# Ledger of designs, part 45: peptides against a protein of PDB entry 6DSZ

Target 1, 361 residues: chain A of PDB entry 6DSZ
Amino acid sequence: NYVVTAQKPTAVNGCVTGHFTSAEDLNLLIAKNTRLEIYVVTAEGLRPVKEVGMYGKIAVMELFRPKGESKDLLFILTAKYNACILEYKQSGESIDIITRAHGNVQDRIGRPSETGIIGIIDPECRMIGLRLYDGLFKVIPLDRDNKELKAFNIRLEELHVIDVKFLYGCQAPTICFVYQDPQGRHVKTYEVSLREKEFNKGPWKQENVEAEASMVIAVPEPFGGAIIIGQESITYHNGDKYLAIAPPIIKQSTIVCHNRVDPNGSRYLLGDMEGRLFMLLLEKEEQMDGTVTLKDLRVELLGETSIAECLTYLDNGVVFVGSRLGDSQLVKLNVDSNEQGSYVVAMETFTNLGPIVDMCV

## One batch from the design tools (peptide; made by RFdiffusion4, then SolubleMPNN)

Design b1_p11_1_s1 (from b1_p11_1, 8 letters changed)
Fold by OpenDDE base, seed 4:
Structure b1_p11_1_s1 (fold): chain B 361 residues (1-361), chain A 11 residues (1-11)
Amino acid sequence: as target 1 above (361 residues)
Amino acid sequence: AVLTLDGKIVL
């Protein structure tokens, strides 16, 4: 019996950073198909802590910190709709990943969305939202007093959702999404009522966005609102302020991933299909009343990396570039450009052996 | 009409 040690998956399909192992540790979590890798970010680089096998391909991986938790919990959803909430526990040298919650969130009725699974968490940790099927939004309430999380679906009139996020700074959990109809692509917001299990009208909408608008970025306070990324344009909207830019440099290749650099949402990394790495900058304008508004949006080319499936800013200008198509990288962002005008230096490269064909022999 | 489809996640 040759136990062919199936080669471990190397293609990255998700990455997230947070404080999963402790309140003090900065972690990098990497999803490689069915495999979760947990690292501690150190001054010397990535220290491996644990690997976890999942019962399916990881489709969603998000860190969140409910009220009263000392460290982040991990939400995972698999491509077969197995959901879990995981906690890291260490007892001396024993490292355990505790399943706080688990279940299958598959519906018996629904058309699986062609744009795949979207999973999002409310910034105030009131709920998890799942777009699994066209015309449905699944809610998992995050109630601390309940020993059982009861998921429910709300009907979504917008059948073709492209991307969705929870907004920051909202009294009620509020989603912002790009959707397509016969008239084009639009942005809409809904408040989610946990009590009534329905959508209420959200604070704003933007009809007729760019035809190829594909990503929503929720912007934290003090700006609030959302960034909408298209093929040719980047737009900001918060209900009161609208700003759009169309930098020629982004027209060359489609932006496919993003990651927030600053906790206040002043900077975002953007990756495109050619492996170009950009910085999106939100410039502040302080009003006389102490309110902060968006003055300007700008995009700067930082350099080239492997084609990112996901990006994660770690610390000290270090970025993890998770690649599905190429080698993943740890890169350093420099203040000064090199002779080629690049601000990016590769620190480490992680070989991608390509798709593990499960040869069930 | 809100279609509520209930699922359960066990803690």
Scores: peptide ipSAE 0.019, ipTM 0.608, DockQ to the pose 0.016
Fold by OpenDDE base, seed 5:
Structure b1_p11_1_s1 (fold): chain B 361 residues (1-361), chain A 11 residues (1-11)
Amino acid sequence: as target 1 above (361 residues)
Amino acid sequence: AVLTLDGKIVL
């Protein structure tokens, strides 16, 4: 009996950084198909803590900290619409992953969206939002007093949502999304009414954005608003200020992932389909009244990595490059360029053995 | 869809 030890999946399809194991630990969480890997980020590198088998392919993986939790909770949604909220507990040497909540969020009616599953969490942890089906936005209220998290759908008039995020600094949970209609791509905002279970008009909209606008980045305070990434342009809008750049360097390959470097939203990593790594910089202007406004946007080429499916900044200029198509990497961002003009140095490479083809016999 | 909180499902 050859127990063919099924090779563990090595292709990365998601990564997130936060404080999952404790309030003090910096964690890297890596999704590899049905497997979740949990690391502690140390000065010596990545320390493995736990591997967890999930009830399906991980489609969404987000850390969030509800008001009065000391550490982050983990939201996972699988490709088969199994949702859970996980908590890490350690009791001496015993490590448990506790399911705080679980359920299936599949609808009996709806067209699965061609752009796949999108899951987002309100920055104030009031709700989880899910775009699973065209013309529907699923809300999971995050109420502490409720023994049951009752998901509901809101009808979305915009059938072809490309990307969606919750905005920061909003009195009510507010989504910002790129959508496509017969006239092109547009950006719209909606406030989510938990009481009425409907959308209210959001603070702003931007009609007729770039035709290939594909990504929304919610910007934290003090800037607020959102960044919209296209093939040719990067735009910022916060309801009052609009700014756009069209750096020629981004036209060469489509930006496919991003990660915020600074908590205040001053810098973002961008990865493209050729494995180029960029820094997007938000330049500040301090006004005489002490208000901070966006002065300019700048893009800098840092170097080349494996083709990123996901990026996450860890600490001290270290970045995890999660790759599905190539080897994942731990890379260092340097202040000075090397002889080739690259600011990126590979520290560690994680061999990708390719997808486990589940041959259903 | 309802997410239930009551289950200690040890993964």
Scores: peptide ipSAE 0.056, ipTM 0.703, DockQ to the pose 0.023
Fold by OpenDDE base, seed 3:
Structure b1_p11_1_s1 (fold): chain B 361 residues (1-361), chain A 11 residues (1-11)
Amino acid sequence: as target 1 above (361 residues)
Amino acid sequence: AVLTLDGKIVL
């Protein structure tokens, strides 16, 4: 009996930080193909708590906290369109991952989008949005009593969505997305009506953004709105204020991932295709009426890491760099630069053995 | 020492 100890997957394809094990624990969750790894962030580093095998490649992994939950729940969507909501439950030494809800969200009709699966959660936990197919936006209403995830589709007139997020501070769930048409790339917003199962006109739009605009970041209150990241420019828009920067340093390589550092959205980590790590800073201006507006945007080069597939800020200047192409890392951000001008120090490196080809023999 | 948020890199 050759126990072929199937090597565990080492390539990271997603990571999230939140409070999954308890309200007080800070967790790092790592997706490695079909595996979910759960860690507690401690002073001594990452403490492994549980590994979970999924019935498919993880395509979406998001933490969210519905109203009246004490800790975060985990939404997972697989590449085969199996959706679930997971809860961590500990009873003494017994650790269980409970499926709160599940469903298959595959459609029989639709062209799978070339930019892959996008899954987003409304910040107020009213719904999950899925861009799976061109010209369709799938909605999963979030209801506590539903063990079965029910979904419906809304038709999108915009066939080529590049990225989409839910906005913060909206009375109705509102999406912001970058799309491409024959005239270029544009940004648009829609309100999502759960009752009518349709889109209403959103608060704002921006036509003719940068041709390579690829990512939307929803900015929390007090700023609100969205950041649009391109190849040459970073833009902010909230309906009332527009601001654009074109820092020369970002032109050298394409930004491919981002993560919010501060709960108020004042700082974001950015990673590019060369493994450069940046900080995007939102400079605030306090108005006489007590409103906070964006004064300026700034980008600072922090240093170099492995090429990030995903980034997540943990705590105390520690960042997890999830890499698919290279070794994943824990890095420390420092206030002072080293002799090479880098603010980044590698703390721990997680060897990537490459893609596990599941040879079904 | 639990990684406390007080190590804010104020850039």
Scores: peptide ipSAE 0.019, ipTM 0.610, DockQ to the pose 0.013
Fold by OpenDDE base, seed 2:
Structure b1_p11_1_s1 (fold): chain B 361 residues (1-361), chain A 11 residues (1-11)
Amino acid sequence: as target 1 above (361 residues)
Amino acid sequence: AVLTLDGKIVL
């Protein structure tokens, strides 16, 4: 009987940064199939704190801080539609991951979306939104006292949602999404009524965006609105202002992931299918009335990394590159380029042994 | 490698 020691998964399929262990600690959380790894970011590097086995492949992993919580909570959804909200508790040397709430959000009726599971959290922590099935948007209201995750569906007229996010600065929870119809790809917004369990008309829409528009980035205040990333273009829209750029450098490979660098949404990391790392910059213009508007969008090539499945800006130009296809990396961004014009220096590499072939013996 | 967490770089 060869006890094949089941190798732990090494391919990264998600990463998030926040304050999960405490209000003061900066954490990096890494999803590796059914495994969650929790690190504290320190001056010495990533300190491992805990590993958590999940009852399924992690499909969604998001940190959020409900009003009156001192630290972030973790929402996880598995590929088998098991949802949970996790809390970190430490008592001396004892470390516990507590399930605050759980539920199964699988529907008996629905076509699973071909573009996979999308999970999003309202910035004001009013709800979780899930695109699991075509023509349905699932809502999980966030209530502090609920140990059982209750969900309901709202019918979505747009059957082919490409990506969806909650917008910032909205009185009601508002989604912004890219969808495809026979006429092309479009951007639309809806307000989500928890009371009436329906969509109301959102603040804006943009018909006929780029045919390959694939990602929505919700932009925090003071800018608000969203960035739409395509194959050839990057666009900004907030209802009042529209701006588009088509930098030739992004046409070479599809942008597949992004991460916000600044809390105010002035900078984003972008990763493409060739492992190129970009900075997207939002240039501000301060109006005479004190309003801040977007002046311009700029994209800069920083350098090359492993092909990112996910990116997480930590601090002081340190970035975690979570890779599924290659080795994950810690990289340093520098102010000055090297002789090759790269701003990226690899600090640490985490070996990826590839997909665990579950040999059912 | 030492991580410096003192601030953000401006590019």
Scores: peptide ipSAE 0.013, ipTM 0.520, DockQ to the pose 0.014

Design b1_p11_1_s2 (from b1_p11_1, 8 letters changed)
Fold by OpenDDE base, seed 2:
Structure b1_p11_1_s2 (fold): chain B 361 residues (1-361), chain A 11 residues (1-11)
Amino acid sequence: as target 1 above (361 residues)
Amino acid sequence: AILTLDRKVVL
């Protein structure tokens, strides 16, 4: 009788921060293949609350707060296209993860996109958007009373979408995406009509961005718009203002993940394939009319960490570095650099035992 | 204490 102690997955493939357990709790949620780990962030560190086995490998994990909800709900999509919306409920010592809604969003027709699954949520919680297949954008309308997730597809003319986000501050749900065609990479926007189940022309587009433009960051108000991250450049566009920087330091390794630090979108953490951690800063300019505009973009090297698959700013300069290739870390950002010019200090390291080879016996 | 839990952003 070989008791194969099923080794738990240790490689992190996603993380998110929000208020999932309560309105007041700051949570860190970590996806490790089929496992969801839920922590409360405390003055003493990460307190484990619950581990949940999912029905498949987690491909998308996003927190969102519908109107009238006191705390965040969790959207999960698996690699096998099972979708659910989860709610945390606690009654005394009993902790339950409640499925508010579920569904399978797999299409019978379509080619899975080579760049994998992208899942996004409208900032106003009107819909979930999914890029699962080339030339299709799947929409899941968010309705409070629906236990069954209904989805529909809108055709995308742009077959090779690299990344997509919902924009902030839009009257209608508006996507911004990087796509590739034979002429290069471009940025485009579309409004999503739930009523007509179609795309309308978005507020802006930018043709001929950097050839290696790979990520879109939606910027909240007051700035609005999006940041486009490439191999050599970082650009901002909001329809009215365009700014670009090409800091030589980012050319050394591809930026692969980001996380917003400030609620107003003034700062973002960036991680690259070498484990370098950067701060992207949006410098504000106040106009005489009281409008806020972006003055400049700046990138600062903070230090080195494990190679991040995902980053999550917690509080007090503490960052969770979720790693797939190396050990995950809690790191502290300091105001002052050390003698080596690093602002990063490792606080805790979580050993990654590598890929669990499921020996099917 | 590891964290302040006051959303104090550093840098």
Scores: peptide ipSAE 0.023, ipTM 0.617, DockQ to the pose 0.014; fails the geometry check
Fold by OpenDDE base, seed 4:
Structure b1_p11_1_s2 (fold): chain B 361 residues (1-361), chain A 11 residues (1-11)
Amino acid sequence: as target 1 above (361 residues)
Amino acid sequence: AILTLDRKVVL
């Protein structure tokens, strides 16, 4: 009996930070195929707390804090459409990951989207949205007492959604998405009616964005709105304000991931396909009436890392670079550049052994 | 200290 100790997966396919173990703990959660790793971020480093085997490849992993919860809950969706909401419970030394809710969200009818699974959570925790199939948007209402994830579909006229997010500061849950049609790529918004189970017209749209617009970032208040990232341009829109930049430096390689640094959405990390790490900066203008408007967008090259599949800003300039293709890293961002002009210092490297080739011997 | 939580990077 060769107990082939199946090497634990090392390729990172998702990461998130929040307060999962307690209200006070800062956690890093790492998805490695079917494995979830939970760390506490400490001044000494990443402290491993728990590893969890999932019943499938993790496709979506998001932390959220419903009203009245002291700590974050974890939403996971697998590539086989198994959804769960997980809670961390500790009783002395006993650590339990409790399933608060679960369900299978697979539809019998639908074309799986070629751009993969997208899962998003409303910032006010009213619903989860899922883009699983072309022409469908699945909604999971977040009710306090539901042990079973009930879901319904809303038909989406836009068949080719590239990316979608919930917006902040909306009276009703509002999605913002990039889609493609024969005329190009566009941005549209919809309000989601839980009552009527339909889309209502959203607050704004932007037709004919950059042809390679690939990512939507929902911006928190006070700015609100969204950032649209393309190959050549970065645009901001909130219904009232539009701003676009085309920094030449981003044309060299496609931006593939992002992470918010500041809770107010003033800074974002961007990673490209060459492992370059950027900071996107939102400059504020405070008006005399106390309104905060976007003055400008700026992109700065910070340095080079492993090719990021995901990025998570932890604290105090420390960033986790989750890599699928290379070694994952903890990196430190510095205020001052080194002699090479880099603001990035590698602190720790986590060896990626590549895909677990099931060597069927 | 691996995570020297030094000064918040204000870029």
Scores: peptide ipSAE 0.023, ipTM 0.598, DockQ to the pose 0.014; fails the geometry check
Fold by OpenDDE base, seed 3:
Structure b1_p11_1_s2 (fold): chain B 361 residues (1-361), chain A 11 residues (1-11)
Amino acid sequence: as target 1 above (361 residues)
Amino acid sequence: AILTLDRKVVL
């Protein structure tokens, strides 16, 4: 019996940075199909800590820190709708990944959405939201004592949701989403009532956004609100302020991923389908009352990388570029450009051997 | 060192 050591998947389909192993450790977590790789970010580079097999292809992977937890927990949803919340536990040299909660969130009735699975976590860790099916928003309340993930559906009138996020700084959990109807694409907000299990009217809406608006970025305080990324434009809205830019450079290729660099939401990395890496900058204006408002949006081309499926800023200008189509990379962002005008230097490349074809023998 | 672990702001 030749145990063909099945080559481990190398294509990256998700990545996240946070404090999973401890409060002090900076971790990089990488999803490669059914495999989760856990690294500690060190001065010497990425130190592998653990690799975990999941019961299916990872579709959602998000770190979150409930109130009173010292470190982040990991939410995973698989393509077969298996949900779990994982905790890292170390006791001396013994490393364990504890399942704190699990469940299957599949519905018996519903049309799977064409844009796939979206999973989001409320910044205050009150709930997980899932867009799995058209016309439904699934809510998983986050409670400390629940080993079983209980979920309920709220009916969503908007059948064609493109992207959705939870907003920051909201008294109640509030979603912001791009949706399409016969009139075009629009942005809407809803408050989520856990008590009544319904949507309430959100703080704002924006009708008739760009026709190719594809991504929502929730912006932390002090700015709040959301960024909407299209093919031709980037817009900001927070209910009080609207700002739009249409930098010609983003028209060349579709932006497909983003990552927040600064905790306050002042900067975001953007990756496009050509492997171009951009910085989106939110220019701050301080008002006399101490309020912070958005003055302007700016986009800068940093350089070229592998085509990113996901991006995550680590530390000291180092970015992990998770690629599904090409090699994943660690890249360094520099303040000064090189001789080619690029601010990006490749530090390490991780060979992608391509999709593991499950040869059914 | 590859990283400094000081979260230096770039740009």
Scores: peptide ipSAE 0.021, ipTM 0.585, DockQ to the pose 0.014
Fold by OpenDDE base, seed 1:
Structure b1_p11_1_s2 (fold): chain B 361 residues (1-361), chain A 11 residues (1-11)
Amino acid sequence: as target 1 above (361 residues)
Amino acid sequence: AILTLDRKVVL
């Protein structure tokens, strides 16, 4: 009996950092096709804790902490629209991943969006939002007692959504999205009414953004608002303040992923299609009343890594570079550059053996 | 030590 040990997937298609195993543990979670890997981040490196097989390719993986939870829960959506909320539970040496809620969120009617599945969570954990189909926004209310994921659809007038996020600091759950129409790309906001199951007018909009605007970053307080990343430009808007930069260095390759470094949203990592790693900096101005406003945006080239599918800042300048096309890496960010002008040092490399061919035997 | 808790990279 040749036990053909099926080769484990090595290509990374998602990563997230948070407190999943405990309130105190810093975790790195890595999605590799149908496999979820859970690590504890330690002073000595990544300690493997658990591997979990999923019933499909992971399309969305997000950590969130509902009110009254001591640690983060994990939302997963598969490419076949199976949704679940997972909890880590340890009892001595026994480790269990508990399904708190599950459901299939597939609609019988709808055109699957060309930009794929988008899943987002409200920062106040009021709802999950899903863009699965053109002209629909699916809402999953987050209630403590929900064992079944009940969802409803809200119609979007904007048929071609490029990216969407929930904003921070909003009284009602508020989405910000880039969409395309015959006139170009635009940014719009909507408030989401759980009661009425409809959109209300959001706090702001920006018509005629860059033609290749592709990503929305929600910025936490005190800045608030959003960053819009294009091919040539990076823009900030919060309803009151607008700022745009067009650093020549980003024109060389398309930015494809981002991750927040600081909890206050002062710094973001950006990765492009050439494996260049950037820092986006939000320079603050403190007003006499103690309010913080955005003074300027700056982009700095840090160095080169594997081509990132996803990035996550861990701690102490250590970054996990999740790669689909190359080897994943742990890298260290340094304050001082090396002799080559790079601020990036590779600490560990995880060999990517390429796509697992599911041989249906 | 790979990670020292609380040393932010100050760029």
Scores: peptide ipSAE 0.022, ipTM 0.591, DockQ to the pose 0.013

